# Peptides against a protein of PDB entry 2AUS: the designs that were tried, part 4

Target 1, 323 residues: chain A of PDB entry 2AUS
Amino acid sequence: ADIKREVIVKDDKAETNPKWGFPPDKRPIELHIQYGVINLDKPPGPTSHEVVAWIKRILNLEKAGHGGTLDPKVSGVLPVALERATRVVQALLPAGKEYVALMHLHGDVPEDKIRAVMKEFEGEIIQRPPLRSAVKRRLRTRKVYYIEILEIDGRDVLFRVGVEAGTYIRSLIHHIGLALGVGAHMAELRRTRSGPFKEDETLVTLHDLVDYYHFWKEDGIEEYIRKAIQPMEKAVEHLPKIWIKDSAVAAVAHGANLTVPGIVKLNAGIKKGDLVAIMTLKDELVALGKAMMSTQEMIERSKGIAVDVEKVFMPRDWYPKLW

## One batch from the design tools (peptide; aimed at target 1 L206 E218 I221)

Design b1_p8_7_s1 (made by RFdiffusion4, then SolubleMPNN; from b1_p8_7, 5 letters changed)
Fold by OpenDDE base, seed 4:
Structure b1_p8_7_s1 (fold): chain B 323 residues (1-323), chain A 8 residues (1-8)
Amino acid sequence: as target 1 above (323 residues)
Amino acid sequence: MVLRDYSF
């Protein structure tokens, strides 16, 4: 998610009409909710699905979806996409995750050895998905991006870990315990990051949502509920982006594939087959799609399908049909 | 040690 992508400009003269669309910061509260994502602090106890059901009840929503299952016992960052934004969660499922974990060792190990062995688990690890996962139980590699030991208190090791999507921290801790020779288990786990969603000022509880919804509905105070909901565009910050002409927006919003002439600017390093976000020049999410060209091909070609549009988010009427 | 006591 932290990969800085260069922006390549194809059309430096492309302007956008300020009267068209609804930039993320200019949505009326009802529209903001319709295109919202909550950075929820999931409590320990409930399933991610139960929490989504509660949010739907609290906010009187028809639809919502979560950006990647947290186990019942696991707390922390659960992105919950609302209403028309519900499908944006597909961008978050493959996103990197960070956790803070408490590992309990089953024996005494010198701190220097703990530090040394845990450092060896940075990089590629081999994991087998747990039985509870719908994923085929084949061995697979996963990348551990970093391990940061926060505290060691005897047999208790608090650490931060950044991982590739679908890395099982419980399994990591089990393997660390085996490597230490004493065994270990996961005592506590909190997710501190899911792609662009972090433990920051945007993190809200279920109680916050109850209160903020009440302040809006009963007192007319929208400020709190507005701040508690992030624009859906937040959920695609980690994706490579393609920014399109105002004249192309309505076509893409109708489900037309993005053609090369519609591109104003794009991120470097897009490969054929990548999931990309199609954006307006006002940083509004139009659609998600599959890149049919590389960045280089999108620069060099004058025509052709650049993106196969898979999921449209933008309403068809936010931009005029200019074709 | 409890993870809740750590403000990140």
Scores: peptide ipSAE 0.021, ipTM 0.516, DockQ to the pose 0.038
OpenDDE base, seeds 1, 2, 3, 5: peptide ipSAE 0.031, 0.023, 0.007, 0.055; ipTM 0.582, 0.558, 0.487, 0.559; seeds 1, 2, 3, 5 fail the geometry check

Design b1_p8_7_s2 (made by RFdiffusion4, then SolubleMPNN; from b1_p8_7, 6 letters changed)
Fold by OpenDDE base, seed 1:
Structure b1_p8_7_s2 (fold): chain B 323 residues (1-323), chain A 8 residues (1-8)
Amino acid sequence: as target 1 above (323 residues)
Amino acid sequence: MKLFEHTF
């Protein structure tokens, strides 16, 4: 989400009909929930799947999914996509993660040495997935984006760490402990970020969701439950975007591939093979797809398939068929 | 030190 992407305008005359679609800010509460994502503060104890099952019960939902597993003992940011938005989690699974971790050292180490060694773990690291992961137990490279030491108290090291998706903080701490020569273990872990979702005013507990749903259903107050649920478009903020003509929206909503003439504006730096979000001119998510062209090719070409549409989110009737 | 004693 922190990657500032330039927006290149291809068609400066393209207008949008304000009567078509449902922009994220204009969804009725029921529709907002159907296309919603909760920035959940997951408590320690339950599995991510148990928490998703509880949200479904609390909010009376048929389906939901989470944007990346937190271990039972791990708390913090768990994006939970609701109902028709459930499959938007595929955009969040590959997204970077941030954690705050408490590392306990098994021996005394000078603070200068702790700081020096932890800095060497920024960049590319080799990890083996834990036995408990559904992932093949092959050695793999992962990127540590940054390590920020927050506090050192004797053998306890509190640090913030930004990592590539599927980096194991427990394994990182184990390797830091080996490099320090004393050994270490992960005492506590909280996830503070999952792509565009972070610890901010949008972070809600399971208790908040119970209360906010009650205020809506019993008292008719929708404000709290509306604020507790982010639009599904939040879950794609970190992706490169392509904005399309109103005349192309219904075709893409029917599962047609996006062709170059349908593009109004797009982010710079799209490469062939990138996951992209197809948006309306009102910032509504139409679909996710695979870029079949670079940004440059999408600008220069007059025809061809720009995006192979993999997952449609928008209903087929929000925009008229203009073909 | 506990992780929850710090305001992040």
Scores: peptide ipSAE 0.011, ipTM 0.550, DockQ to the pose 0.035
OpenDDE base, seeds 2, 3, 4, 5: peptide ipSAE 0.010, 0.009, 0.010, 0.009; ipTM 0.545, 0.540, 0.550, 0.539

Design b1_p8_7_s3 (made by RFdiffusion4, then SolubleMPNN; from b1_p8_7, 4 letters changed)
Fold by OpenDDE base, seed 1:
Structure b1_p8_7_s3 (fold): chain B 323 residues (1-323), chain A 8 residues (1-8)
Amino acid sequence: as target 1 above (323 residues)
Amino acid sequence: MVLREHSF
């Protein structure tokens, strides 16, 4: 999510009509909720599915989905996409994750040895998914981006870890314990990041959501519930983006593939097969799709399918049909 | 050692 992507302008004369669409900052509260994502602080105890079901009850919603399962005992950052935004979670599933973990060692190990061995687990690791995972139990590589030891107290090791999606921290700790020669287990785990969602001012509890919904419904105060819900566009900040002409928006909103003439600007480094976000010039999410061209091909070509549109989010009526 | 004291 921290990858600064260069923006290449293809059409510097392209303007947008301020009367069309609903930019994330200009959505009425009901529409903001319909296209919202909550950065939930998931409590320990409930499943991610139970928490999503509670949010649906609290906010009187028909649909919601989460941006990647946390185990019952695991707390912290759980993005919950609401209503019409529910399918934006597909952008968050492949996103990197950060955790703070407490590892308990089953024997005494010198601190210098703990630090040295844990550093060897940065990079590529081989993991087998746990028995209870919905994921096929095949051996697979995963990347550990970083390990930061926060504190060592005897046999207790507190550390921050950045990982590729679907890395199992419990399995990592087990392998660290084996490498230390004493064994180890995961005592506690919190997720501190899921792609663009982190522990910041946007992080809210289930209690906050109850109170903020009450303030809106009983007192007419929408400010708190508005701040508690992020626009769905937040859930795609980590993706490469393609910004399109106003004249292309309605076609893409109808499920048409994005063609090269519709592109105004795009991120550098898009490869064929990448998941990309199609945006308006007002930073509204139109659709997610698969890049059919590289960034370079999208610049150099005058025609062709740039993006195979897989999932539309924008309503068909926010922009006029200009075809 | 409590995760919450070191995660913020």
Scores: peptide ipSAE 0.020, ipTM 0.626, DockQ to the pose 0.036
OpenDDE base, seeds 2, 3, 4, 5: peptide ipSAE 0.005, 0.018, 0.018, 0.018; ipTM 0.420, 0.622, 0.609, 0.637

Design b1_p8_7_s4 (made by RFdiffusion4, then SolubleMPNN; from b1_p8_7, 5 letters changed; failed a check: a repeat of another design)
Amino acid sequence: MVLREHTF

Design b1_p8_8 (made by RFdiffusion4)
Pose (drawn by RFdiffusion4):
Structure b1_p8_8 (pose): chain A 309 residues (1-127, 142-323), chain P 8 residues (1-8)
Amino acid sequence: ADIKREVIVKDDKAETNPKWGFPPDKRPIELHIQYGVINLDKPPGPTSHEVVAWIKRILNLEKAGHGGTLDPKVSGVLPVALERATRVVQALLPAGKEYVALMHLHGDVPEDKIRAVMKEFEGEIIQRKVYYIEILEIDGRDVLFRVGVEAGTYIRSLIHHIGLALGVGAHMAELRRTRSGPFKEDETLVTLHDLVDYYHFWKEDGIEEYIRKAIQPMEKAVEHLPKIWIKDSAVAAVAHGANLTVPGIVKLNAGIKKGDLVAIMTLKDELVALGKAMMSTQEMIERSKGIAVDVEKVFMPRDWYPKLW
Amino acid sequence: LTHKPLEL
């Protein structure tokens, strides 16, 4: 997921006018929240659905959604997209996820076999692909390990299968997500407590600094997604519902294949929309016309890059 | 600054 993609510039002269839109980190606080995402450290106990409901109450929001469900007893990274950026969590499906898990073996197994068996579970699995498994600690029947997986991978099922392969059986004692696409345990990871308090600092004390840092621009959700940057003049057509045509492309990531989920970006690096690539990168460079992206969801409001009549 | 407990 976190492979840095090469950027290919097709129109080296394209410029963006600062009158239109906003750099993503410079939105007025209200707009910042309308188009924001929270990198939330979900506490054990509530369902993911319940956590989102609490967030909507705390922030007095109409809409919100999470990216990748965590079970009630699972803690960790739970991206919560807000308001107009609610659907941006779609961008996380192609990106991977990472967990730290505690596995309790129902029988005694030599460490040698445990490490050997765990390693064999990398690659593909049926219940999804397991990118990597790193054993952190093996204390008796308790195995602490870090695992990277494809989205939708049920870790409980993975541990169960490891238990069968060892014959002794296994139980998942606890699980914590440490990564969900670009969201990880860094300075943007916030708790529900921080969110409530920072909201009060803003609404009661008039200080927006803390609630601002607790909420990320929605562009964070597409950090690991292939991107196509378009001209200012092309943004309006897309913002108004048209698919993206090749003439509007300024630069793009290498490696885009037909059918890939892509992010359409302005030259300010704002998220315009998510869509499916109808052409490859090379085709987008060589061709002068045609539909480059079948737009699935538009995020940018029509007001930022307006059509003028 | 204003601090309030989390309510669920």

Design b1_p8_8_s1 (made by RFdiffusion4, then SolubleMPNN; from b1_p8_8, 4 letters changed)
Fold by OpenDDE base, seed 4:
Structure b1_p8_8_s1 (fold): chain B 323 residues (1-323), chain A 8 residues (1-8)
Amino acid sequence: as target 1 above (323 residues)
Amino acid sequence: MTKVPLVL
């Protein structure tokens, strides 16, 4: 998520009409909720699906979805996309994750050996999905981006780990324990990051949501519920972006593919086949789509399909139809 | 859904 992507400007004269659309910071509260994502602190105990069902009840919502399952016993960062934003979770499912894990060793191991062996688990690891996963039980490679040991207290090892989506920390700890020769198990696990969502001031509990909804509905105070809900655009911050002309927005919102003439600016390093976010010049999410060209091809070509639009988020009427 | 043609 922290990859600073260079922005290449293709049309430096492109302006945006301030009367069109609803920038993420200017949505009325009802519209903000309709296009919202909660950075939920999932409690230990419930399933991610039960928590989503509770949020729907608390906030009186028809639809919601989560940005990647946390096991019942696992707490922490669960992005919950609301209403019209529900499908933005497709951007979060493949996103990197961070966890803080407590590993309990089944025997005494010198600290130097713990540190050395855990360092060997940075990089590519081979995992088999657990029996409870909806994923076919094939051996697969996963990236461990980093392991940071926070504390070692005898047999208890507290560590931070950054991983590729669908890396199983329980399996990682089991393999670390085998490599140490004593065995180990996962005592505790908290997710501290899911793509652009992390432990910060935007992290809220189910209790906070109950209170904040009450303050809005009974006391007329919308400030708390507004702050508790992030704009759906937060859920795509980690994706490569393409910013489009105001004249292209309504057509993309109708499900038209983005063509090269509609591009104002774009991130560097887009490859053919990448998931990309199509944005307005006011940083509003129009759609998600598959890049049909590289960044370089989108610069060099004067015409052609740049993005195969897969999922529209923006309403058709926020921008005028100019076709 | 038939994709609407984009005329820019």
Scores: peptide ipSAE 0.045, ipTM 0.710, DockQ to the pose 0.012
OpenDDE base, seeds 1, 2, 3, 5: peptide ipSAE 0.000, 0.036, 0.005, 0.000; ipTM 0.413, 0.638, 0.355, 0.408

Design b1_p8_8_s2 (made by RFdiffusion4, then SolubleMPNN; from b1_p8_8, 5 letters changed)
Fold by OpenDDE base, seed 1:
Structure b1_p8_8_s2 (fold): chain B 323 residues (1-323), chain A 8 residues (1-8)
Amino acid sequence: as target 1 above (323 residues)
Amino acid sequence: MTKVPLVY
């Protein structure tokens, strides 16, 4: 994740038992799949739900879910969380997104004017969700983090855009076209990033998944399917983290709230109300929860509820009950 | 930065 957060150590003497848990790199293939997330290259044509249904059929899965809808015509990065990891997608819903978009202008505009006007759309924008959105049609502020023009060919403008979750690129392009005075529409759209998932060596197609599953089931070759599936911990890399004592892990895995004495180390800049990932000292995801304290309060206080645990991922038996 | 209105 691009967000470098400082790590504050609260207990420098805390050790972890190597016999407890299953670190992301030490999971047997079946367990890796049970706690997996695919960085899927969604093809244009199918819905995100149809693609999830195909992955379930290809990999013989009971459950899967996606980290944020792509429209049928939109290709690119679709995180698909598998089996016991399915609910980790809630961490990806608020995550920033990047797209490459092709904007077609409805008239001729000098390149310098295109560049100047598109730069004015960086920062805070006010959007109304389109009629086709399941979201209430209230005006809302969204951030455009950056606009990078890649190419200008006459009336066609290829650009990269980083945006806050739930920014509508089609709406952005329509308003850029109005600001240029000629009008514009979105010709093409690809998602190149969804939080920690990007176009990298972890990006796989539906065809890759068919082949890699075949190599595992028919040829006994696990390597390809293992690389095609990321550990669920990848889906929380962009969240602030709290690392806990081995003695606190089983309690949190049973749905107990995290108390301040259980904290070993934590990220700086946690605010009350933030979504946080509760981690073991082996970087295993135990649970997601809501911070009930700031980072500073978690350091200064000796007791109290630090995190309200909303969703447990870790099995109850990976760590012993020490209470 | 001034908020740019993007309203349908």
Scores: peptide ipSAE 0.013, ipTM 0.485, DockQ to the pose 0.012
OpenDDE base, seeds 2, 3, 4, 5: peptide ipSAE 0.007, 0.000, 0.000, 0.000; ipTM 0.459, 0.365, 0.423, 0.402

## One batch from the design tools (peptide; aimed at target 1 H214 E218)

Design b1_p9_1 (made by RFdiffusion4)
Pose (drawn by RFdiffusion4):
Structure b1_p9_1 (pose): chain A 309 residues (1-127, 142-323), chain P 9 residues (1-9)
Amino acid sequence: ADIKREVIVKDDKAETNPKWGFPPDKRPIELHIQYGVINLDKPPGPTSHEVVAWIKRILNLEKAGHGGTLDPKVSGVLPVALERATRVVQALLPAGKEYVALMHLHGDVPEDKIRAVMKEFEGEIIQRKVYYIEILEIDGRDVLFRVGVEAGTYIRSLIHHIGLALGVGAHMAELRRTRSGPFKEDETLVTLHDLVDYYHFWKEDGIEEYIRKAIQPMEKAVEHLPKIWIKDSAVAAVAHGANLTVPGIVKLNAGIKKGDLVAIMTLKDELVALGKAMMSTQEMIERSKGIAVDVEKVFMPRDWYPKLW
Amino acid sequence: REELHELIE
């Protein structure tokens, strides 16, 4: 997921006017929240659905959604998209996820076999692909390991299958997500307590600094997604419901294939929309016309890059 | 204030 993509510039002269839109990290606090995502450290106990409900109550929001469900006893990274950016979690499906898990073996197994068997579970699995498994600690029947997987991969099922392969059987004692696409355990990971307190600092004490840092621009959700940057003049047509045509492309990532989920960005690097690529990168460069992206969801409001009559 | 702290706890 976190492979840096090459950027190919088709129109080296394209410029963006600062009058329109906002750099993503410079939105007024209200707009920042309307188009924000929280990198939340989900506590064990509540369901992911319940956590989102609490967040809507804390932030007094109308809408919110999480990216990738964590079970009630699972803690860790839970991206929670807010308001207008609620559906941006769609951008996380192609990106991978990473967990630290504690596996309790129901029988004694030599460490040698445990490491050998765990390694064989990399690649493909039926229940999804397992990118990597790294054993962190093996203490008796307890195995602590880090695993990277494709979205929708049930770690409980993976541990169960490892138990079968070892014949002794296995139980997942605990699980914590450490990565969900571009969201990881860094300075943006916040707790529900921080969120409540920072919201109070803002609404009661008038200080927006803390609630601002606790919420990321929605563009964070598409950091690992192939991108197509378009001219200022093309943003309005897309923001108004039109698919993206090739003439509007300024630059794009290499490796885009037809059918890929892509993010359409302004030259300020704001998220305009998510869509499916109808052409490849090379076709988008060589062709002068045609629909480049079948837009599935528009995020940018019509007001930022207006159509003037 | 107290209600929100109770909610999440």

Design b1_p9_1_s1 (made by RFdiffusion4, then SolubleMPNN; from b1_p9_1 with R1Y H5Y)
Fold by OpenDDE base, seed 5:
Structure b1_p9_1_s1 (fold): chain B 323 residues (1-323), chain A 9 residues (1-9)
Amino acid sequence: as target 1 above (323 residues)
Amino acid sequence: YEELYELIE
């Protein structure tokens, strides 16, 4: 999420019609909910699936999905995509995660040794998926981006950890315990980030959602429920973006692949095969797709398929057909 | 403690 991406302008004369589309900040409340994502503080106890079912009941929704499972005992950041935005969670599955974990050591270890050994676990680690994983039990590498020790109290070690998606913190703690020579287990775990979603003013509880929905339906006050729901565009902030001409939007919204002439501006560093977000000039999400060219090829070429469109989000009628 | 093998995907 924290990768600053340069923006390269290909067409500096491209304008957008202010009458077309619905920018993320200008959606009527019903439409905002239909294209929304909640930054939920998942309580400990329920499954991620139970929490999604409760949100659907609270907000009177037909569909919702979550941006990566948290186990029943694990609390914290669970992105929940609503209604027409439900499939935007596919952008969050490969995103980096951050946790705060409490590790309990099974013996006494000097603090200097704890700090030295935990620092050696920054970088690539080898993990075995747990027995209950749907993932084949093959050895896999995962990246630990950083480990920050917050507190050491005797045998209890509180730490922040940034990891690649699908890194098992329980397995990391087990390996740290082995390296320390005393053994260890995970006592507590909280997820503090899932890609662009973090612990900030947008983090809401299930109780907040009940109250905010009541204020809207019974009192006519939409402000609280509007702030509690983020636009679906938040869920793609960490992806490389391609911004397109107004004349290309309706074609992409009908499922046509993006061709090079439709590009106005794009992020640097796109590689062939990358997941990319196709955006309007008003920063509306049109679709997700697979890059078929690098950034450099999209600049240098005059023709060809730039993006293979995999999932459309924008309705077909927000922009006129100009083909 | 049932070893809930936590799958953090």
Scores: peptide ipSAE 0.021, ipTM 0.575, DockQ to the pose 0.033
OpenDDE base, seeds 1, 2, 3, 4: peptide ipSAE 0.015, 0.014, 0.013, 0.015; ipTM 0.638, 0.629, 0.596, 0.631

Design b1_p9_1_s2 (made by RFdiffusion4, then SolubleMPNN; from b1_p9_1, 3 letters changed)
Fold by OpenDDE base, seed 4:
Structure b1_p9_1_s2 (fold): chain B 323 residues (1-323), chain A 9 residues (1-9)
Amino acid sequence: as target 1 above (323 residues)
Amino acid sequence: YEELYELIS
């Protein structure tokens, strides 16, 4: 869900030096790649791990990671974080997902009954993780945010589904089929969204990446590869944010915890224990961390640890040490 | 280029 988060300003006079840092839109191409995330259209067939290995080979990268496994047979949105951005996948793993699924029914069911029963699967569902999952096979609840039936053609039901991370669409379809009394299986599945990444103009294929890298290296044309790679900041758009003073950036980039005096503005509704993105006033990702205070505590307190910094992304030298 | 293109096809 695109939850609009209110921004609370603590220091309305805080300015940022334009000479410091590298805003997401102003990174040289090499630096853009080092802090990039590809919105990959994963083809059906390969594993998500194989696709990451191919991207590393195509783009001559040392490291990359994906924002949540797609099964070999599943296509669509696979965020692939590159190089220094690799660990931003931590923000994407818990993010909501959307899929378009084709469900094949094993018997004839009236359309009205299909629609009625599928609507009952909106909300909390009980699932058991499949055997192939590294997740412990315990019964767990998962939220289905919405089900939108796109088309019903006899026994074939095309639908869009928004789900909590780690909801198994194959299991959902199996249970829908049981509820319909005829049984069902998942014929096709495509992921259309993974948190902030969706099917849009930023979605690229492996072939696009081969071509775009070639155009850059052989023809000197950087435009295509630049557009094919999103800034790592895209991968944290769905997180609550805390924006910090220029004077606090270098300390956080060195792994220091964020203290309350460093906060310029923050999103409303942060709770203790939430994963938060620490941002510069230029919307550069400094670090991910765990909130040690609520938004209200961060407003009311004059001191204390606001965020336990877990993962630094920003280089230590982008901002000067101002202490 | 060609080798990579074929590998991913």
Scores: peptide ipSAE 0.234, ipTM 0.895, DockQ to the pose 0.823
OpenDDE base, seeds 1, 2, 3, 5: peptide ipSAE 0.223, 0.223, 0.202, 0.205; ipTM 0.890, 0.889, 0.883, 0.885

Design b1_p9_1_s3 (made by RFdiffusion4, then SolubleMPNN; from b1_p9_1, 3 letters changed)
Fold by OpenDDE base, seed 4:
Structure b1_p9_1_s3 (fold): chain B 323 residues (1-323), chain A 9 residues (1-9)
Amino acid sequence: as target 1 above (323 residues)
Amino acid sequence: YEELYRLIE
């Protein structure tokens, strides 16, 4: 998730008008909420959908969506995209996840053997989705990016695990237990990361949201609710980006595909078919789309469709029509 | 406020 992407500049003379748009740091509070994502600390107990319903009630919202289901018993990082940002969750669903898990072993195993066997589960694993999942129960490969053992206390193994989206930690623990020969189960699970959202100062509870909304509505104090809501642009930090000319923004905001002449700068390593974020020169999210060219093709070509625009976020009026 | 606070406990 933390892959620094090189930025290739195509037009070093491209300027942006400071009067156009609303940069993520300069949105009025109402507009900030309309284009917001909450880094929610989901409590254990409720479903992710129940928690989204609560947020909608607390913040008086029409729409919200979450960046990937947590099971009822699982706590931690649940990105909740608000109102006009609701569909930014499509960028978060395929994003890597991190968890802290407590595995309970059903027998005694030497610590050296625990460490050795758990290291073998780094890399590609074969999983069958659990019966309770909405996903077709086909065997599928998933990547385990890393396993970090935090603590071993007899039969209790606390570990951090970075995984590809849709890796089932419960199934991983079951297979580790089988490989150890004693069996194991997942005692506790917390999600500590979902793409760009992690356990940090931006993590807030449902109670925090109640309090912060109250301070805003009753006391006129915007500071707390402003800090509790991240700009939707955070939800695309992990995507490859293409930055466009001011003159191209209104067209893309109207649903036009991005053509090569509109590109000012772009990340290296974009492949045809990649999900990309189209950004203004002020780092405002215009749209998500599918790359129709590689980075190299977008550099070398003078014309053609660079991005098939799938979802517009920016309002049509933030930038003028310059055609 | 107090109703919402209690309902999410």
Scores: peptide ipSAE 0.094, ipTM 0.847, DockQ to the pose 0.810
OpenDDE base, seeds 1, 2, 3, 5: peptide ipSAE 0.092, 0.088, 0.078, 0.066; ipTM 0.846, 0.845, 0.839, 0.832

